# Ledger of designs, part 184: peptides against a protein of PDB entry 4JHK

Target 1, 212 residues: chain A of PDB entry 4JHK
Amino acid sequence: EDYKIQSFDLETQKLLKTALKDPGSVDLEKVSSVIVDQSLKDQVFSREAGRICYTIVQAEAKQTNGSVFRRNLLNRLQQEFKAREETRKRSTQEWVCLVSFICNIFDYLKVNNMPMVALVHPVYDCLFRLAQSDALKNEEEVDCLVLQLHRIGDQLEKMNVQLMDELFNLLRDGFLLQEDLSSMGRLLLLEILEFRAGGWKLSDTAQKYYYS

## One batch from the design tools (peptide; made by RFdiffusion4, then SolubleMPNN)

Design b2_p29_7_s4 (from b2_p29_7, 18 letters changed)
Fold by OpenDDE base, seed 1:
Structure b2_p29_7_s4 (fold): chain B 212 residues (1-212), chain A 29 residues (1-29)
Amino acid sequence: as target 1 above (212 residues)
Amino acid sequence: SSLRELNRALAVPVFEEYAPKELAEFEAA
């Protein structure tokens, strides 16, 4: 398997590659820290990181029946989640990277192909934060919100439809009532409203309207 | 509006600590 880890130095790349194949031979705490650190800086990598993490988890489970990597990863994520408001204040970019990474972990780290229940509420909390009026006026945050809902909205709704209804009530109100949305932000909100209404699907015609 | 009501009532959850049993279930899967 090929993983996009070119952003790391050669030594770290070697570390990651070894972790993917022989996790027992490396410091898995260090590996988890490196992955989280990079995911907080690069949203593109944060998507890839979910896949990488899943592979390492599976490899460790198979090799030693251990869960050292997963434990360290989730502990670090919990720390970052607790500090999310400070992160948002410091850097919108880091904040959306954090949200993206948490959502990607939700998407990839599954048990029997099912999402981890413990991540459901934290994910919703992140999305609800992005749906607040002070966030909706920022196009970068709207982009993140809509992207995550496109990726995991269907799965997340299956876990808790009531919270999803509440979230989309916020998005509807934002679209209709908030005055300081960017043109693109408003367009994205309308699109995601239609996306869910259509069963988390988008027609080719709608795709052209919103993204072409 | 529903927006204002939800903003006021929204509870902020935290990550749950993973219990050993949860890890065992994950490893057994």
Scores: peptide ipSAE 0.025, ipTM 0.503, DockQ to the pose 0.327
Fold by OpenDDE base, seed 4:
Structure b2_p29_7_s4 (fold): chain B 212 residues (1-212), chain A 29 residues (1-29)
Amino acid sequence: as target 1 above (212 residues)
Amino acid sequence: SSLRELNRALAVPVFEEYAPKELAEFEAA
């Protein structure tokens, strides 16, 4: 498979390619750090990063029956998660990149074809933060929130329907009661409310209305 | 603990360097 890693320098690209094929021959802690660092800068890459991470995890498991990469990745992820409020204050872009990355790891880094249970609450915590009134007024944060719910909302609900109900209560209240939402933000909230109500899918009519 | 339950359920270590306290902090931070 081809991976979109053109944003890295040639040496780092080589490192990543080697990690994908022969993870035992590289410093997997360094590889994990590089991937996380870039994911915090590039939201588009964060999705690719999830796929890359899964591939490396599988390659290491197959090659050495090891889990060094996953351990280092999750350790770094925990560090970034704990510092998420400071990240948000420093840079909205880095914050939404962090959320996107965590959600993509949840989506791609399956264990025995199942989501990592340990990531369920961290993902919800991020989404709940995006659902607060101070975040809903920022289109960049609303975009991130809605995008993640489109990608992994159905999976998250299966893991914890109570938290999803609570989250969507906040989104409903934001849509109905918050006055400083942008027009696009309000539209996105309405769309995602309808998306869940429709079983995490859009009808042809809704697709045309919101995205044409 | 949550870590032990998770690892048992998945049949593989997930947070190998995490103690139960650290896992709880990650989930609740």
Scores: peptide ipSAE 0.020, ipTM 0.578, DockQ to the pose 0.060
Fold by OpenDDE base, seed 5:
Structure b2_p29_7_s4 (fold): chain B 212 residues (1-212), chain A 29 residues (1-29)
Amino acid sequence: as target 1 above (212 residues)
Amino acid sequence: SSLRELNRALAVPVFEEYAPKELAEFEAA
């Protein structure tokens, strides 16, 4: 199976490919670090990273019944999560990449075909942060927020509907009351409000309206 | 005073670390 890792140098590509097939033969701590580092720089890769991580986890489990990779991955993820406000101050791009990565890990790295309970609150924390007024005025953050809700909103709601209700209360009020939203930001908030109201689905007509 | 302020007060996120027990369960799976 092909993975989108062309953004890495050849040596790192080899490392990742080996990790995908023979995880026991590589430094899985280094692999996890490389994946996280790149995910913080490239939002597109952060999506792919979820799939890559899942594959490595499965490969290691199958090969040695080990969990070195996922432990290192989650440890690094938690470190980045703890430093999220510093990251946001330093770079909005890195911040939204971090959120995207955490959400993608939530989406892909499942246990017994179920989302990781341990990631529920971290994901919500990130989304709530994006739903604050200082973040809603930034279109890049709104883009990230709406994108993640499109991807994992239904799953996340199943894990905690109360938090989802609270989150969407913030989004609704942001849409209605926030004065410095961009035109696109306002449109995206309206769309995601409608998306959830429709059971995390969007009609063809609505799709045309919001994304034409 | 505003609805947004009220919602913020009610929906203040608790930025917590991953639950050790939940992580342990994942690692054991």
Scores: peptide ipSAE 0.026, ipTM 0.502, DockQ to the pose 0.190; fails the geometry check
Fold by OpenDDE base, seed 2:
Structure b2_p29_7_s4 (fold): chain B 212 residues (1-212), chain A 29 residues (1-29)
Amino acid sequence: as target 1 above (212 residues)
Amino acid sequence: SSLRELNRALAVPVFEEYAPKELAEFEAA
C-alpha cells in the first residue's frame, strides 16, 4: 500500500517506510515526532497521517506486542492539546491543523474497530472551541469545523449525542444570530446543519447548491 | 441563547493522561 510521504526528505521517507513494515528497527519516538510535526504544518497530510499512524500501531502490535509508537504519539497530542489556546493565538493555520490531526487520529486510530474513548472529549473540546463566536468569524476555522463534522460527525454523535446537540445549538445560534460571519462561513454552517438533519448525508439538491 | 450561555461558561476538560497501564487497558478493551 502506498502512502503520501513525498513531502519529506528521502531519509525521513525511508524512516517512515521502515516504521510501516518493521517498526522495531527504528526510533518510534522520532517517527511519531516527525508525523506530528508535519501534521501541524499540513492539514492535507493530517488525513494521511491518521492512516499511517494506524498502520504503524498495528505493525508494532503484531511484531512485538508493543505500543511505544502510540504512547509517544498520544503523549505528543496531549501536549499539543493542552497548549491549543496558545497555538491558536500564534497561528490559526497551526490550530486548525492540530484540530484536523486530532480528528483524523480519532477517525483512524481505533481500538477493536471502535474510536478511543479517551479522544472523544478532546475532539469535542476542539470543535466547541471552533464553534465559539470568536472562531466562527474566521472562515478558516469554520472550514475546519465543518470539514471535521463531515468526516467524523456521525461517529462522534454515536459516542455522545448530548455533546453533539449542544454543539449544533451553538452552530445554529451562530448561523442565525452572529453578524460578523463571512458569506461562505454562513453558508457552510447552514450546510452542516442540513447535513446532520439529513442523517449525516447530503441530498442531491443540497450537494449541487453548496458544492457546485 | 445556547451560544451566549456556552460562551460565558466555556470550560475545557483536560486531555486524558496516557500511561503504559492506561494504554494497556485500551488495548484490552
Scores: peptide ipSAE 0.024, ipTM 0.513, DockQ to the pose 0.278

Design b2_p29_8_s1 (from b2_p29_8, 14 letters changed)
Fold by OpenDDE base, seed 5:
Structure b2_p29_8_s1 (fold): chain B 212 residues (1-212), chain A 29 residues (1-29)
Amino acid sequence: as target 1 above (212 residues)
Amino acid sequence: MDFADYEGAALKEVPVDTSYLPLVKEALA
């Protein structure tokens, strides 16, 4: 099985599989809601969700030339984005899953082989929130931030280099000035600073240093 | 903090890419 949907019950798995193959035969609003709900709870699935969403979008486009799924998905995503501060207060885990999901959607749901322009600022807003002092002291949030920048940082920079510069100014300040970072958090910030400085890539030596 | 116009983005056309078909087969297996 190519898609990691084992976290769902069998009925929901069937629903998702049907949506992937024959999106016109299922309630695509329900499908989108299920995907978003699970993405907020399961970080592993949150990563996979982008691929699933992409496939459903393509399947629907091919089948009916429709965009019902994408519309519902983005509408729900917007709702979650608007409530992101409350989500963060309620659960750091759900918050980082939300960020991961939004970033994955940005990564996978492209229009004319380009990222959706409308998602650029929401993604940056999430990353900027993770770059605030109250978030940088939480290793889970730092991990999420660094992970997303590894995955889509180069794409985001191409969309808006000024915002990326501002973001990394915050990260540098955090690394240099913030006193309550964890050792791992500090290491991750240093790594991502070097990663961007190296053109969004690491040398073999750096790779071994940070990840061996 | 900006709130995106997701509705506008959702209405944009997405070209059909048949590269998803192998993935669908694997997912359904």
Scores: peptide ipSAE 0.026, ipTM 0.529, DockQ to the pose 0.040
Fold by OpenDDE base, seed 2:
Structure b2_p29_8_s1 (fold): chain B 212 residues (1-212), chain A 29 residues (1-29)
Amino acid sequence: as target 1 above (212 residues)
Amino acid sequence: MDFADYEGAALKEVPVDTSYLPLVKEALA
């Protein structure tokens, strides 16, 4: 996978490196803020941010048995989540970055090798928002929705299959009934419907059809 | 739903696993 750490200035890079090595020697609130801020701007970094966050959590736990970083991270994430509608109004790009980041944290920041229960409903809320008619007509939002479901759909379903069923009912209805979908949007919805139906896997034929 | 609804679960201790450290260090180098 690609990493976007090089996009940070040298001071910030040093801060992140130090957080990984000696988290007790840095302002972990500052570290969390930097990661969140960048994740809200760059979807590519957002994925790597999940890994970075997990590593810092482990480093702090090992060094001091503390959880300052995780607490600050989640607090900031919650603030952004609560403001998600305003973010969406302001910038579709920032909105999809926010969704991507929340999903990536869900994916990587495990507790006892399990997803954080606290993130399950927020993730679903974001995906449900992307599945509304006003969002499905926007290809950028559909791209985000489909991407996240490809990444964490199987895990998320294990946490709450009922919500996943409800989500996919919306996607099916959008595919079948919504008239103002783009051709690509409609294609992506069909693909993700088939993806789940296939046990969260794509056949080689489907891969070529949808992504080649 | 808010994160605060599950704050107790969110702040539970995690087992130490540094398996991602090499990858992250490489990315930060």
Scores: peptide ipSAE 0.022, ipTM 0.516, DockQ to the pose 0.065
Fold by OpenDDE base, seed 3:
Structure b2_p29_8_s1 (fold): chain B 212 residues (1-212), chain A 29 residues (1-29)
Amino acid sequence: as target 1 above (212 residues)
Amino acid sequence: MDFADYEGAALKEVPVDTSYLPLVKEALA
């Protein structure tokens, strides 16, 4: 099993490996901080960090019946979420990494095999921000938006279909009316509109159109 | 609602759905 932690220095890699196997022997607050910090800098790690977090949560629960890691993780995540506009202004890359990380946590950290209700509105808030005109003109923000909707759109819709309808109204308007979209951005919006319309999967017609 | 205040029962990992995004980008390039 590969957790893709090669971007960390050797000392931090050791810390993470220990947290995955013996969470009771490490400072789990430090571990959570390291994961969040790296997720904001590394897009590859940000997209996969949820699996690592889930594994640590399960390991801690099994070993000590504790929840120190999850509590610290979510606390830090909330802090970053509250500061998301400042993050976006500072670095688009960090902003899309933050969104990716929040969505990944939503995807992996399920309680009773259900998404955490507390994360639903924060996830939608991030996606709505990516769906604004000033964000849709930035291809890397569109990439992030479309990627997250591919990964967790069906789950989010089940949690709140009204918000999903509102979100896709913005995406439709962007596709149809916004003039400063990149060519790739416009194609990505079209694809995701078709993706949802097809029940969060590609239809035969869409398959031929995009993959012919 | 505070993220850190959420307490729940057993957590389960759910596989990520297949993303068509890389293939779409390749096909449209």
Scores: peptide ipSAE 0.026, ipTM 0.481, DockQ to the pose 0.162
Fold by OpenDDE base, seed 4:
Structure b2_p29_8_s1 (fold): chain B 212 residues (1-212), chain A 29 residues (1-29)
Amino acid sequence: as target 1 above (212 residues)
Amino acid sequence: MDFADYEGAALKEVPVDTSYLPLVKEALA
């Protein structure tokens, strides 16, 4: 299987490829750090990073029945999550990359084919932060919020419907009451409200309306 | 809690006010 790791230098690419095939032969703490660092810089890579992480976890489990990589990955994620407000203040781009990465880890890194329960609240906390008034006025943050909800909203709701209701109350209020939203931001909020209302699906009519 | 429990979770409908749809579409046209 091919992985999109062209953004790394050749040495790092080799490291990642080795981790994917023979995780016991590399420093898995270093591998996890490299993946997180790049995911904080490149939102497109964040999606691929989730898949890469899953593969490494599976490879380590098969090889040694170990979980060193996952432990290091989650420890690093916890550190970044705790510092999320400082990250947001420093760089909106890094902030949305962080959210994207956490959501992608939630999406790909399953345990016994189930989402990690430990990630549920951190993911919601990130989405709630994006749903605050100061974030909703930033189109980049709205894009991130709506994208993640399209990708993992149905899974998150199954984990905690009460939190999802609270989140969408904020989105509804933002759509209806907040005056400094961009036109596109307002459209995206409306779309995601309808997306959930339709069972996390869009009708053909709605698809035509929002994306044509 | 097993996977079957999550599969059975109900999706809750969110009320949506569609009265602004024409205005939003017009603003983006």
Scores: peptide ipSAE 0.013, ipTM 0.336, DockQ to the pose 0.097

Design b2_p29_8_s2 (from b2_p29_8, 16 letters changed)
Fold by OpenDDE base, seed 4:
Structure b2_p29_8_s2 (fold): chain B 212 residues (1-212), chain A 29 residues (1-29)
Amino acid sequence: as target 1 above (212 residues)
Amino acid sequence: MDWSDYQGAELKEVPQDTSFLPLVKEALS
């Protein structure tokens, strides 16, 4: 498999490649930290990072029946999650990268081919934060929210329908009642409302309406 | 529960939301 890691220096690329093939030969704590650090800076990489993380987890499990990488990764994510409000205050870009990364980990890092239950509430907490009025007025945060719901909304709903209902109540209220939404933000909220209503799919009619 | 110690998962059946698109189109016409 080919992984998009060209944004790293050559030494780090070598480290990651080694981790993917022979995780027992590298410092997996360092590897996890490097992946998280880059994911917090590059939203595009965060998607690839999820795939990389899953591969390393599987490789370690097969090689040593170990879980050192996963443990370190999740510990780091937990730390970043706990500091999420400070991150948001410091940088909207870093905040949406964090949300994107957590969602991608949820999407890719399966346990026994199932989503990690431990990530369900943290993911929802992030999405609920993006659904608050102060976040909905920021197009970058709305973009992130809608993107994640497109990617993992169906999986999240299966894990906890009550939280999804509550989240979409906020989104409906934002769409209907909030005055300081951008035109694009309002359009995105409407689209995601219809996306869920359609069973996390867009009908041909809806596709034409939103994207023609 | 610590994230690092998780070993399992559980899924639920869920209903779908109602569509707002027809009402919005009417309001914007």
Scores: peptide ipSAE 0.022, ipTM 0.404, DockQ to the pose 0.608; fails the geometry check
Fold by OpenDDE base, seed 3:
Structure b2_p29_8_s2 (fold): chain B 212 residues (1-212), chain A 29 residues (1-29)
Amino acid sequence: as target 1 above (212 residues)
Amino acid sequence: MDWSDYQGAELKEVPQDTSFLPLVKEALS
């Protein structure tokens, strides 16, 4: 599903468009705040925001050789990450949006064609939190966890295979031992276990079984 | 307007951001 900019009000649309074309003429701190705020409210946007952020970063670098947007974005993201437990307690929806957003930033906002090393542990921390028993019983959190692993699991493993092994040990234990998983949650955990075991790929047969 | 219409430019060489290092250290302690 493609995201439409028309979901924003006219003023915000203009702000974002200008940031993409002429980043030096707008308040890039405000732009970063708008993107983060919307990502916390809209799950679809949170999964697409990485590309927008990447584009703004490149536009600013090209136009002014600056990095104001990236700095403000990451600072705000760090604040939200630090408060993640409070966010989770307040709203599961905002929590999964936050995880989706940080994973999306990891996926798209690369430096020197490499993932930001500084984001590796924060991403894993989010995924480990989703892998705890109190989160695995929530289908919305399981869906988020599995979705992120499908999107960036292979990249994360390349950054730290030991953490990935530990994460999947928790997922295996959840699948085998936890009694209060939903039927869909259990199915998703099994699928992602097989997905990694298959080298982060699914056979046609498996794809049909789980998603058709 | 679809966000997919926006294409990223070729990535320039820049230092990696270290903003999350304090949180990483805390998590590993």
Scores: peptide ipSAE 0.015, ipTM 0.458, DockQ to the pose 0.027
Fold by OpenDDE base, seed 5:
Structure b2_p29_8_s2 (fold): chain B 212 residues (1-212), chain A 29 residues (1-29)
Amino acid sequence: as target 1 above (212 residues)
Amino acid sequence: MDWSDYQGAELKEVPQDTSFLPLVKEALS
């Protein structure tokens, strides 16, 4: 399998490649830290990171029946999650990368082919934060919110439909009541509202309307 | 939901932080 790790220096690339193949031979805490750090800087990698993390988890489980990587990863995620407001204040870009990464971990890092229940509330908390008025006025945050809901909204709803209903109440309110939304932001909110209403699917006509 | 039936409401405050670490530890034990 090919992993998009070209953004790292050669030494780090080697470390990651080794972790993917022989996780027992590397410092998995360091590996997890490197992945999280890069995911906070690069949203494209943040998406790829979920797949990489899953692979390392599987490799370690098969090799040593261990969970060192997963433990360190989740510990770091918890730390970043707790500091999410500070991150948002410091850098919107890092904030949306963090949200993206947490969502990607939720999407890819499954246990017995099931989402980790422990990540449900943290993911929703991030999405709820993006659904607040101060975030909805920022197109970058709206884009992140809508992107994650497109990717994992159906899975999240299956985990907790009540929270999803509450979230979309906020989105509807934002769409209808908030005046300082960008044109694109408003369009994206409408799109995601219709997306869920359509069973987390878009018709070809709708897709063309919103994205052509 | 029909748009004509939506009455709107004030946006909710930001939820309190939820720690997932204890749950993760339990799930992975």
Scores: peptide ipSAE 0.023, ipTM 0.460, DockQ to the pose 0.018; fails the geometry check
Fold by OpenDDE base, seed 1:
Structure b2_p29_8_s2 (fold): chain B 212 residues (1-212), chain A 29 residues (1-29)
Amino acid sequence: as target 1 above (212 residues)
Amino acid sequence: MDWSDYQGAELKEVPQDTSFLPLVKEALS
């Protein structure tokens, strides 16, 4: 499923289109803010926004050899990350959108097909937060956690296997020991444990069991 | 750590088949 740009007003649509074609002619700080704002309230967009961000980065690099957009994007993202606990307290939806967006940026905003090292620990911090007992009891947070691990788990492990081992120790403990997991939450944790154990791949049999 | 301070190597263009929005595809055409 591709995101529909029509969710933005016409002025914003024009702004984004121009940023993609002629980034030097627009306020790239404003563009970055618009993208982050939308990603925080729209879960579908938050999971897809990395692609448009990467495209804008490429366009600016090609046009001016600049990095204004990336700097502003990452600055705003860092601000939101620092405030993540407050975000979680006021809105689980915004919190999972934030995590989805950070993970999506990690997935798509690459240099020479390599992840940005600066994002590794922030991504793990978000996933570790989702792996805490108070988060595992919330199905929305478990959904987010499992989704991100499906999308970028293999990449993250390559960046830091020790942190991944620690994370999955928490998930294992949650699955085995935590009593207030929802039925779906428990099922999802089991699935992701098996997913990693299978080399970040899902067998046809497992696919039928968990998702059919 | 300030994420905005990260400087990467030369970036490569995004392939068309990785675009998820019509406007992105249009921009890269």
Scores: peptide ipSAE 0.023, ipTM 0.533, DockQ to the pose 0.095

